# Ledger of designs, part 30: peptides against a protein of PDB entry 5EFW

Target 1, 141 residues: chain A of PDB entry 5EFW
Amino acid sequence: TTLERIEKNFVITDPRLPDNPIIFASDSFLQLTEYSREEILGRNARFLQGPETDRATVRKIRDAIDNQTEVTVQLINYTKSGKKFWNLFHLQPMRDQKGDVQYFIGVQLDGTEHVRDAAEREGVMLIKKTAENIDEAAKEL

## One batch from the design tools (peptide; aimed at target 1 L3 D14 I23 L41)

Design b1_p22_1_s1 (made by RFdiffusion4, then SolubleMPNN; from b1_p22_1, 12 letters changed)
Fold by OpenDDE base, seed 3:
Structure b1_p22_1_s1 (fold): chain B 141 residues (1-141), chain A 22 residues (1-22)
Amino acid sequence: as target 1 above (141 residues)
Amino acid sequence: TVKDLIEEVRKAVLEKEEERRL
């Protein structure tokens, strides 16, 4: 499918289901996080959080979900093996033709380092553009 | 297909939630 051809780190979640679970994950995302597809489908993405994940940043994500808005943050996440990485993460709602939220799209920048300044701005632009591409591709669903 | 897989996940989540509420 067109969606499967997007070679970026991303997930699609369904806020209409209990606890906004992941319903699709890209192969790149699985590689990044070291999880299998079976391990993460149907689960809320919070399993990536750990001891050093900033709770205030997590709250920003939660607020965006609750308010059906977009947000971009950097936070510490953990792979299955327990490796920490900095996740530059962009989340946005995917709306239907009526304007109702159908899904959320979550995109993660390639790389695991904390990005700053111009590099951060560039990364944000990239993941936002990716999210728009995913939004268009997911319309086939 | 991707659409089929997504639907399977949705069904599984809903079934699990129903079981939890019992």
Scores: peptide ipSAE 0.596, ipTM 0.907, DockQ to the pose 0.829
OpenDDE base, seeds 1, 2, 4, 5: peptide ipSAE 0.585, 0.595, 0.538, 0.587; ipTM 0.905, 0.907, 0.890, 0.904

Design b1_p22_1_s2 (made by RFdiffusion4, then SolubleMPNN; from b1_p22_1, 9 letters changed)
Fold by OpenDDE base, seed 2:
Structure b1_p22_1_s2 (fold): chain B 141 residues (1-141), chain A 22 residues (1-22)
Amino acid sequence: as target 1 above (141 residues)
Amino acid sequence: TVKELIEEVRKKVLEEYEKKLE
């Protein structure tokens, strides 16, 4: 499918299901996080959080979901093996033809380091563009 | 297909949730 051809780190979650679980994860995302597809499908993405994950940043994500808005943040996430990485993360709602939120798209920048300034701006543009591509691709679902 | 996979996940999630409510 077109969605599967997007070679970026991303997930799709379903806020209409209990606890807004991941319903799709890209291969790259699985590679990044070191999880199998079976391990993460049906789960809330909070399993990526850990001791050094900034709670305020997490709250921004939660607020965005609750308010059905987009958000872009950088936060510490953890792989299955416990490796920390900086996640430049963009989340946005995917709406159906009626305008209702159907899914959320979460995109993670390639890499594991915190980015600043021009690099951050470039990364943000990239993940936002990716999110739009995912949104378009997901319309076929 | 991706569509089928998503549907399966949704089904499983709902099923598990319902079981927890019992």
Scores: peptide ipSAE 0.571, ipTM 0.891, DockQ to the pose 0.881
OpenDDE base, seeds 1, 3, 4, 5: peptide ipSAE 0.569, 0.566, 0.563, 0.562; ipTM 0.891, 0.889, 0.888, 0.888

Design b1_p22_1_s3 (made by RFdiffusion4, then SolubleMPNN; from b1_p22_1, 8 letters changed)
Fold by OpenDDE base, seed 1:
Structure b1_p22_1_s3 (fold): chain B 141 residues (1-141), chain A 22 residues (1-22)
Amino acid sequence: as target 1 above (141 residues)
Amino acid sequence: TIKELIEEVREKVLKEYEEKLK
């Protein structure tokens, strides 16, 4: 499918289900996080958080979901093996024709380093563009 | 298909949630 051809790190979650679980994960995302598809589907994405993940940043993500808005942040995440990485993360709602939120799209920048200034701006543009591509591709759902 | 897979995940999640409520 068109969605499966997007070679970026991303997930789709369903806020209409309990605890807004992941309902789709790209192959690249699985490789990044070192989890299998079976281990991820049906779970809230908070399993990526760990001891050094900033709680205030996590709250920003939570607030965006609750308010049905987009957000872009950087936070420490952990792979299955416990490896820390900086995640430039963008989240935005996917709405139906009536304007109701159906899903959330979460995109993670390729790479594991913290980025600032021009590099951050470039990364943000990339993950936002990716989110729009996913939104378009997921219309078939 | 992806659509079918998503529906399977949704059903699984709902079932597990209902079981936790019991």
Scores: peptide ipSAE 0.510, ipTM 0.879, DockQ to the pose 0.833
OpenDDE base, seeds 2, 3, 4, 5: peptide ipSAE 0.508, 0.507, 0.499, 0.505; ipTM 0.879, 0.878, 0.875, 0.878

Design b1_p22_1_s4 (made by RFdiffusion4, then SolubleMPNN; from b1_p22_1, 11 letters changed)
Fold by OpenDDE base, seed 2:
Structure b1_p22_1_s4 (fold): chain B 141 residues (1-141), chain A 22 residues (1-22)
Amino acid sequence: as target 1 above (141 residues)
Amino acid sequence: TVKDLIEEVRKKVLERERERRE
């Protein structure tokens, strides 16, 4: 499918299911996080969080979900092996033809380092563009 | 297909929740 051809780190979650679980994960995302597809499908993405994950940033994500809005943040995430990485993360709702939220798209920058200034702006543009591509591709679902 | 996979996940999640509530 066109969705599977998107070679970026991303997940799709379903807020209409209990606890907004991941219902799709890209191969790159699995590689980044070191999880198998079976381990993460059906789970809330909070398993990526750990001791050094900023709670205020997490709250921004939660608020965006609750308000059905988009958000872009950088936060510490953890791989399965416990490796920390900086995640430039963009989340946005995917709406149906009626305008109702059906899914959320979560995109993670390919890099694992904290980025600022021009690099951050470039990264943000990239992950937002990726999210739009995913949104378009997901219409086939 | 991706659609089939997603549907499978949805079913599993809902089933899990049903079982948890029983």
Scores: peptide ipSAE 0.600, ipTM 0.907, DockQ to the pose 0.822
OpenDDE base, seeds 1, 3, 4, 5: peptide ipSAE 0.594, 0.599, 0.593, 0.585; ipTM 0.906, 0.908, 0.905, 0.903

Design b1_p22_2 (made by RFdiffusion4)
Pose (drawn by RFdiffusion4):
Structure b1_p22_2 (pose): chain A 141 residues (1-141), chain P 22 residues (1-22)
Amino acid sequence: as target 1 above (141 residues)
Amino acid sequence: AEEQLAEAKQAAEEFTARVEAL
């Protein structure tokens, strides 16, 4: 299927279920984070967080979800085995024709450090185009 | 909490099935 042919890291969540769980995780996201589908489907994506994760950054994500809007941030995430990586993360809601939120889309791009300038502009362009591709691929669900 | 996790896992399975039916 088209959703499975998207070769990027991403997860899709359902805010209509309690605690906004993951309902779909990409093949690339699972192998990057070392988790399986059985392990993480039904879980909130906060399990990616840990000690060196910036709390104000997590706060910006919480606020954006509460307001039902987009957000782009960078933060420290951890794999299942505990390895650290920087995550250039973009979040956006999928809406129906009436504007009601159906799901949230999250797209991840791994790095070894915080990026800025041209490197950040390129990474943001990649993750925002992928989110639009995901929205188009899942519009009937 | 266990009931909510089970509902969410079922919802993931139904979502994946709909993706495969496309």

Design b1_p22_2_s1 (made by RFdiffusion4, then SolubleMPNN; from b1_p22_2, 13 letters changed)
Fold by OpenDDE base, seed 2:
Structure b1_p22_2_s1 (fold): chain B 141 residues (1-141), chain A 22 residues (1-22)
Amino acid sequence: as target 1 above (141 residues)
Amino acid sequence: MEEELRKARERAEEFIEKIKEL
């Protein structure tokens, strides 16, 4: 499928289900996080959080979901093996033709360090563009 | 909670099958 051919780290979640579970994960996301598809489908993505994940940043994500808005943040996430990485994360709602939220698209750009300035702007541009590509591909659903 | 998770996983599987048709 078009979605499966997008070689980026991303998930699709369903806010209409309890706890906004992951309903799709890209192969790249699985590789990044070291989880199998079976391990994460139906789960909330919070399993990526750990001791050094900034709670205020997590709250921004939660607020965006609750308000059905987009957000872009950087936060510490953890792989299945406990390896830390910096996640430049973009979340946006996927809306139907009526404008109602059907899903959320989450795009992750991983790194070993917190990025700033030009590098951050470039990364943000990339993950936002990726989210738009996913939105376009998934609108056929 | 376990039942809700099961239902979520089932719906996820249905979604995956749907997107495979694209």
Scores: peptide ipSAE 0.228, ipTM 0.799, DockQ to the pose 0.821
OpenDDE base, seeds 1, 3, 4, 5: peptide ipSAE 0.129, 0.139, 0.162, 0.067; ipTM 0.729, 0.727, 0.741, 0.670

Design b1_p22_2_s2 (made by RFdiffusion4, then SolubleMPNN; from b1_p22_2, 15 letters changed)
Fold by OpenDDE base, seed 2:
Structure b1_p22_2_s2 (fold): chain B 141 residues (1-141), chain A 22 residues (1-22)
Amino acid sequence: as target 1 above (141 residues)
Amino acid sequence: SMAELERAREAARKFLEKVKSL
C-alpha cells in the first residue's frame, strides 16, 4: 500500500483512545527503536523516554496533543536495549474532511545524532514533508 | 490497563486492515 511504502520512521496514534496509543508503526521505526510491532502497538510512545529525556520537551509534545496542534522538537529517546539517541520529532494531527482530529502522525528523523542549525532546518523540513505524505496517503482511512 | 491495551491493539488491527485496503 502507499502508506506501507513510506520508508521513514513514523507512527500513527489514536487520540480518541485512552492515552493516545500507537496504532501503526513503520518498519523503519521498529528498526530504529529495536522493538517489535507487537511490543508497541496499543502503547503510548512514552516508552521511548528515559532519564535524560528533557521533561520540558515532553510537555511540549503533550501540550500539542492536548491542543490538537503540531509540534517539532528534538529530544533524547532510548531504544529497547537502552541506547540513547537524539530524536528530531514532528507530530501533527490528521484531520478528516470536517476538520476533526482522527489520528496523530509522529515522524522521527533518520539517524540518531543531534542536529543543529542548517542540518536541523533540513531535518525539520524533511520530517514535516514526510508527515504530509503520510497524511495524504492515509486520506482513505 | 490490560483492557485498554487490548482495545488499543484491536484498534491497531482494524487500522492495519484499512491500510491494507489502500
Scores: peptide ipSAE 0.481, ipTM 0.905, DockQ to the pose 0.938
OpenDDE base, seeds 1, 3, 4, 5: peptide ipSAE 0.221, 0.203, 0.239, 0.233; ipTM 0.798, 0.777, 0.807, 0.805

Design b1_p22_2_s3 (made by RFdiffusion4, then SolubleMPNN; from b1_p22_2, 13 letters changed)
Fold by OpenDDE base, seed 3:
Structure b1_p22_2_s3 (fold): chain B 141 residues (1-141), chain A 22 residues (1-22)
Amino acid sequence: as target 1 above (141 residues)
Amino acid sequence: MEKELEEARKRAEEFIEKIKSL
């Protein structure tokens, strides 16, 4: 499918279901996080958070979901084995033809460092473009 | 596992099968 050909780290969640669970995860996302598809489908993505994840940044993500807006942040996430990585994360709502929120698209760019300046700007452009590509592909669902 | 979460997981599986058909 078109979605399967997008070789980026991303998930699709359904805010109309209890606790906004993951309903789709890319193969790259599974490889990054070291989880199987069966382990994450139907779950809220908060399982990626851990001791060093900044709670204020998590609140920004929560607020964006509650307000049905987009957000771009960097935060520490953890793999299944407990490995830390910096996640340059972009989240945006997918709306139907009536303008109602149908899904959220979450895109992750992983790295060993917190990035700034030109590297951050480049990463932000990449993950936003990826989210738009996913939005176009997911409209076929 | 909570009943609502199990139901959500099942719906997600159905969604994946739909995507695979595209």
Scores: peptide ipSAE 0.204, ipTM 0.776, DockQ to the pose 0.717
OpenDDE base, seeds 1, 2, 4, 5: peptide ipSAE 0.109, 0.140, 0.164, 0.075; ipTM 0.714, 0.728, 0.745, 0.664

Design b1_p22_2_s4 (made by RFdiffusion4, then SolubleMPNN; from b1_p22_2, 13 letters changed)
Fold by OpenDDE base, seed 2:
Structure b1_p22_2_s4 (fold): chain B 141 residues (1-141), chain A 22 residues (1-22)
Amino acid sequence: as target 1 above (141 residues)
Amino acid sequence: SEAELKLARERAEEFIKKIEEL
C-alpha cells in the first residue's frame, strides 16, 4: 500500500485489541528491525526490547498508552538478529472525529548512539512531524 | 494467545483494505 511505502520507520497499533498489537508496519520498519510483516503483525512491539532496554523508559511508554497520551523517549531496541540500536521513539494516539482513540502511531528514529541536545531536538521534531503526517493520511479510517 | 493473534491479524487486514480505499 502507499502508506506502508512511506520511507519512515513506523507502526500503527490497535489499543482496542488485547495487548495493543501492531496492525500496520512500514517497509522501513521491517528493514530496520529485520522482521517480516507476518512476524510482527498481531504482536505487541515489546519484542524489540532486550536486556539493556531501560525498564523505566518502557514504563513511560506503557503509561502513555494507558493514559492515551503521546510520549517521546530514547531506548535500546534489538533487531531480530540481536543487534542493538538506540531508538528515538515517538508514540501518539490517533483519534477519530469524536476524539476517541482509534490507534497509536509509533515512529522510530534509529541510531548507533544516544542523541542529545540539538541532535535530539532535531530528531524529535522529525519523528513528531512524521507521526502527524501519518495521522493525517490515516485518520479517515 | 493464538486467538488474539488471529484477531489482530484480521484487524490488520481490514486496516490495509481501508488504506487501499483511500
Scores: peptide ipSAE 0.380, ipTM 0.875, DockQ to the pose 0.773
OpenDDE base, seeds 1, 3, 4, 5: peptide ipSAE 0.284, 0.086, 0.110, 0.288; ipTM 0.831, 0.703, 0.712, 0.840

Design b1_p22_3 (made by RFdiffusion4)
Pose (drawn by RFdiffusion4):
Structure b1_p22_3 (pose): chain A 141 residues (1-141), chain P 22 residues (1-22)
Amino acid sequence: as target 1 above (141 residues)
Amino acid sequence: TAEEEFELGRKLAREREEEKEA
């Protein structure tokens, strides 16, 4: 299917279920993070966080979800085995024609450090176009 | 399929919430 043909890291969550769980995770996201589908479907994506994760950054994500809007941030995430990577992360809601939120889309791009300038602009462009592709691919669900 | 994975994710979320309430 088209959703499965999207070669990027992403997860989709359902805010209408308690604690906003993951209902779909990309093949690339699972192998990047070393988790399986059985392990993480039904879980909130916060499991990616740990000791060196910036708490104010996590707060900006919490607030954006509460307000039902988009956010782009960078933060430290961990794989299942505990390896550290920087995550250039973009979040956006999918809405129906009346504007009601159906799901959240999250797209991840791994790095070894915080990026800025042109490197950041390129990464943001990639992850925002992917989110639009995901929204278009999942509009009937 | 993607539809099956969506439905699987919803089913596992419900089971996890039931286990938390129990």

Design b1_p22_3_s1 (made by RFdiffusion4, then SolubleMPNN; from b1_p22_3, 11 letters changed)
Fold by OpenDDE base, seed 4:
Structure b1_p22_3_s1 (fold): chain B 141 residues (1-141), chain A 22 residues (1-22)
Amino acid sequence: as target 1 above (141 residues)
Amino acid sequence: TAEEAIEEGRRRALERAAAELA
């Protein structure tokens, strides 16, 4: 599986660069967020946050990045036009052969509604599986 | 290719970082 063939909402970020910028974004992610690739590449993903984004949830993401761990959260994000959507988001580090973190993979569930209970569990399983697929595809590059 | 896209992304990131420092 090649990275560009994964038809899911995802980004790859580079924690080895200042402010952990997005260095790859899927077409689906661009469609979801209403941004162009040029507008996104090289930026930290925090531009998706807005007034109703829960700061405690954001801190969980920040902690995961700082600690080089994975995290799964659900938070309010905003499109370029300002539309709110619930983002079931999974982030995990991509490690090289030596075990060092080289990238982070961020996956966003399809859809814009808040999910709970069984639907949330199913969504989590899906985005985690997607992250693994991305990890595998990216390691082949 | 995906590898070229990632390289481009890294380049853009470095350019943005440099611009912010300037």
Scores: peptide ipSAE 0.591, ipTM 0.904, DockQ to the pose 0.798
OpenDDE base, seeds 1, 2, 3, 5: peptide ipSAE 0.163, 0.104, 0.164, 0.167; ipTM 0.728, 0.707, 0.732, 0.732; seed 3 fails the geometry check

Design b1_p22_3_s3 (made by RFdiffusion4, then SolubleMPNN; from b1_p22_3, 9 letters changed)
Fold by OpenDDE base, seed 1:
Structure b1_p22_3_s3 (fold): chain B 141 residues (1-141), chain A 22 residues (1-22)
Amino acid sequence: as target 1 above (141 residues)
Amino acid sequence: TAEEAIEEGRRRALEREREREE
């Protein structure tokens, strides 16, 4: 499966560029967040955060990027119009053949509600599987 | 193509960085 055919909410970021900017965004992600592609490409994903976004959760994401590890969290994000939504978010590094981090893959659950227990576990499984599919598709680049 | 899209994203990132430095 090619990258552009994956019909899920996701972005690819480039930690080798200043401030780890978004370099690819799926059409579904644009629809979810209400931003255009032009408004998103080249920016750090923190523009989705707002007043009620938990700072400790944001720090977990930052730590994962700095340590080049994966992380899964739920946090409040905001659309362009200011609408709040719960984002079940998974981030993982994409490594080259030498094992060095080339990109990060960020996947957002389709739903906008806070999920718990079995629903959360199911959502985590789904977004992790999606991340693996994106990783495989990106290796073709 | 996906490759072209990634390259476009990288280009835009570099352009934004240049604009911030000016």
Scores: peptide ipSAE 0.626, ipTM 0.914, DockQ to the pose 0.806
OpenDDE base, seeds 2, 3, 4, 5: peptide ipSAE 0.621, 0.626, 0.619, 0.614; ipTM 0.912, 0.914, 0.911, 0.910

Design b1_p22_3_s4 (made by RFdiffusion4, then SolubleMPNN; from b1_p22_3, 11 letters changed)
Fold by OpenDDE base, seed 3:
Structure b1_p22_3_s4 (fold): chain B 141 residues (1-141), chain A 22 residues (1-22)
Amino acid sequence: as target 1 above (141 residues)
Amino acid sequence: TAKEQIEEGREKAKKLAEEKEK
């Protein structure tokens, strides 16, 4: 499908299920985080958080989910092996024709470094565009 | 397929939720 062909770091979650679990993970996301698909599917994405993950930033993500809005943040995440990486992350709801939220789309910028200024702005534009592409592709589901 | 993966994810989520309730 078109969704499977998107070679970006992303997940799709289902807020209609308990704890908003990941129901789809791209191959790139698995590579980035060092987890298998079997280890991730059906779980909440909080397993990426660790000691140095900023709790205030996590709260922004949680608020966006609760309020069914989009958010873009940078936060420290951890791979399966415990490696820290900076995650420029964009989250947005996927709505049906009635306007009801069906899924959330989470996109992570390529790379593991903290980005600032122009690089950050470019990254934000990229992951937002990616999210829109995922949204369109997911309509086939 | 994407549909199959999503279905698998949903089923696993339900299973995990049931386990936590026990």
Scores: peptide ipSAE 0.690, ipTM 0.928, DockQ to the pose 0.860
OpenDDE base, seeds 1, 2, 4, 5: peptide ipSAE 0.685, 0.688, 0.685, 0.689; ipTM 0.928, 0.928, 0.927, 0.928

Design b1_p22_4 (made by RFdiffusion4)
Pose (drawn by RFdiffusion4):
Structure b1_p22_4 (pose): chain A 141 residues (1-141), chain P 22 residues (1-22)
Amino acid sequence: as target 1 above (141 residues)
Amino acid sequence: SSPRFHEDRALAEKKVAEREAA
């Protein structure tokens, strides 16, 4: 299917279920993070976080979800085995024609450090276009 | 037309229901 043909890291969550769980995770996201589908479907994506994760950054994500809007931030995430990576992360809601939120889309891009300038602009462009592709691929669900 | 999405969603809903029951 078209959703499965999207070659990027992403997860989709359902905010209408308690604690906003992951309902779909991309093949690339699972192999990047070393988790399986059986392990993480039904879990909130906060399991990616750990000791060196910036708490104010996590707060910006919490607030954006509460307000039902988009956010782009960078933060430290961990794989299942505990390896550290920087995550250039973009979040956006999918809405129906009346504007009601159906799901959240999250797209991840791995790095070894915080990026800025042109490197950040390119990464943001990639993850925002991917989110639009995911929204278009999942509009009937 | 999206079997993977529906399988994944069914697995997620089952786990969410077990967690809420506990």

Design b1_p22_4_s1 (made by RFdiffusion4, then SolubleMPNN; from b1_p22_4, 7 letters changed)
Fold by OpenDDE base, seed 4:
Formats: sequence, structure tokens, C-alpha cells
Structure b1_p22_4_s1 (fold): chain B 141 residues (1-141), chain A 22 residues (1-22)
Amino acid sequence: as target 1 above (141 residues)
Amino acid sequence: MNPRFEEDLALAREKVAERLAA
């Protein structure tokens, strides 16, 4: 399947470009965040952060990027219009045929509410599965 | 295979280049 046909909230970033910018964003992600493709392509995803975004959680994401590992966190993000939402977020590296990190896949749970307990576990399973589907589809890149 | 991705990647690269040149 093609990447644009995956109907989930996700982005792909390129750590080989300066500041690890977004190089692809799903239509669902654009709708969730209220941005257009032209507004966010080429930008680092930090524009989703705001005053109430936990900096320690952001550091976990940065560490995962630096260490080329996966991470799953929940943090406050902001839409273009300034609306706050809780983002259950999963990030993992996508490696090329040589084993080198080519891109990062970032998946966001549907919805805007903070999730706990069983709902959180279910959400984590879903976004991880989605990331694997994206990784599989991206093998054709 | 992924024309939308190729289009977005190209645009992203353009935006990065523009930002670095500014």
C-alpha cells in the first residue's frame, strides 16, 4: 500500500536533513493539527509544543532520536488555532537495507484526550501496530 | 510507487533549503 492511503495520524521525519524535519504528514495528522502540508513540511515537529508541554517528556523524545531508538510517551500538544490536546505518541526509527537509520516514524493516537490504564494500553498497541504498517509500506521507498 | 511521498519530500527539501538560505 502507498503511504498516503494509511488512514492514521502519522509523520515521517528525515534525521539526515538539518533539524530532523517532517518530510511527510498524513491527511489525518494535518486535520488533527489544523495545518496544511505546505505549512509543516520541512519543519521540525516541535511547533506542536507549547506552554504546558512537559519538557522532560520532550527530552525523552529527543533522546530517542539521538540514540536512534523507539519511544512511547503522552504529552500535551497544540493545534494551529491553539487548542490543547493530549498526544499519545510513538516514535521509531526506519532503517534502510544497510541497517542505517533513514527516517523516523511518528504516530499519534486518534483523539485529543488523555488516556489511562486499559485505554492507554490499547492505544499503545494500536499506534505501534500502525508504525509497523508504515515501516512495511516504506520499504518501497 | 509513492508519488505523494516523493512530492512531499521534494517540498520539504525545498523548504529546508529556503530556511537555511534566509
Scores: peptide ipSAE 0.762, ipTM 0.960, DockQ to the pose 0.818
OpenDDE base, seeds 1, 2, 3, 5: peptide ipSAE 0.702, 0.365, 0.704, 0.701; ipTM 0.944, 0.871, 0.945, 0.944; seed 1 fails the geometry check

Design b1_p22_4_s2 (made by RFdiffusion4, then SolubleMPNN; from b1_p22_4, 10 letters changed)
Fold by OpenDDE base, seed 3:
Structure b1_p22_4_s2 (fold): chain B 141 residues (1-141), chain A 22 residues (1-22)
Amino acid sequence: as target 1 above (141 residues)
Amino acid sequence: MNPEFEESLALAREKVAEKLAA
């Protein structure tokens, strides 16, 4: 299931390098996003964004990075094949003993179960009902 | 903080610690 694929989903980025690239990705992250490790390492995580990704939410993430703070947001991301998914995303800085930021950690959860907006809830509800109807129809055959 | 993040955060922190020690 999608939940199983994202159980231990995280990336580590290095803000001391140009464009804050991903320097580590969990196996679950690779499975979720459908990318190989080689395709991801050294890249900024913006490749997950697409046409329906809310730009205001992206700005919140960028502001958190620039200000070296944590943030939790929900946004549309895309797999390599172009499949949309709701990402409940948490980002936080990791500091050394001197208090200097050395890395960022990004963690992803299934946002489908954590929908905040009413419009998003309606969409998720429709998807769930459709899935249930398909499952019920399959059992009756 | 959503408690569902905790396991992934713990694993990520371990990886960061490994990198900081290197």
Scores: peptide ipSAE 0.537, ipTM 0.913, DockQ to the pose 0.063
OpenDDE base, seeds 1, 2, 4, 5: peptide ipSAE 0.508, 0.525, 0.532, 0.514; ipTM 0.906, 0.911, 0.913, 0.908

Design b1_p22_4_s3 (made by RFdiffusion4, then SolubleMPNN; from b1_p22_4, 9 letters changed)
Fold by OpenDDE base, seed 3:
Structure b1_p22_4_s3 (fold): chain B 141 residues (1-141), chain A 22 residues (1-22)
Amino acid sequence: as target 1 above (141 residues)
Amino acid sequence: MNPRFYEDKALAEEKVAKKLAE
């Protein structure tokens, strides 16, 4: 399927560009965060962070980018209007045929509530599966 | 197959280029 038809919260970023900017955002993601495509394309996703975003968790994300690995975390993000929401977030590299990282896929769980225990485990499985679906769809790029 | 993606990617690249030129 095409990327724009995947009805999940996700972005694709390009680590080959300065500051790993967002190069694609799903409509669901735009709705969740209250931004337009024009507002976020070409920007690093850090604009979602705010005062209550845990800096140690942010560092885990940064480390995953730098090391070209996957990571799953839960952190506070902010919408354009300043509304806080809990973001169960999964990030993984998208590799080309040579095995080199081409893009990163970032997936956010549906909803805005903090999840724990079984609900968190279920959410993690869901967003990881979503990331794999995006990766599969991206093979057509 | 993914025209939206390529349009968005191009726009992103344009914005990045403009930022670097400032």
Scores: peptide ipSAE 0.758, ipTM 0.959, DockQ to the pose 0.792
OpenDDE base, seeds 1, 2, 4, 5: peptide ipSAE 0.736, 0.733, 0.755, 0.029; ipTM 0.955, 0.955, 0.958, 0.590

Design b1_p22_4_s4 (made by RFdiffusion4, then SolubleMPNN; from b1_p22_4, 7 letters changed)
Fold by OpenDDE base, seed 5:
Structure b1_p22_4_s4 (fold): chain B 141 residues (1-141), chain A 22 residues (1-22)
Amino acid sequence: as target 1 above (141 residues)
Amino acid sequence: MNPRFYEDLALAKEKVAERLAA
């Protein structure tokens, strides 16, 4: 689809389905993580976590989902082949006009190292803007 | 909701439903 061709790393999940599975993934996300679309659709995104993924950071993500809020964190993720990468990750709910959560938008910015200072601020602005663009695309014109 | 976006999401949800049911 056209949406899948957006040149950003992102997924859309459905919290109304069991275990909040991925229902949509961009081509870029598949390339980043080395998974096929068939391998990840219907699964919770936790398969990206591994031994060095900070559990406290994961809990922040889980809390945001449970509380239906947005969150921005950096955490170690793993590709299918086991390669580690630092993921500057932003998650936010997609709400309808009544304020009810319909989906979650997750945007990933990959890096070889933990980014800080100006580089981190720039990355945060980018992934937040990306999430907002996706959210706006879901709205009526 | 944007019609094109809705169509893409509807299709995605259908594919996921099929996988979850298998």
Scores: peptide ipSAE 0.278, ipTM 0.827, DockQ to the pose 0.240
OpenDDE base, seeds 1, 2, 3, 4: peptide ipSAE 0.194, 0.142, 0.161, 0.080; ipTM 0.776, 0.748, 0.763, 0.642; seed 4 fails the geometry check

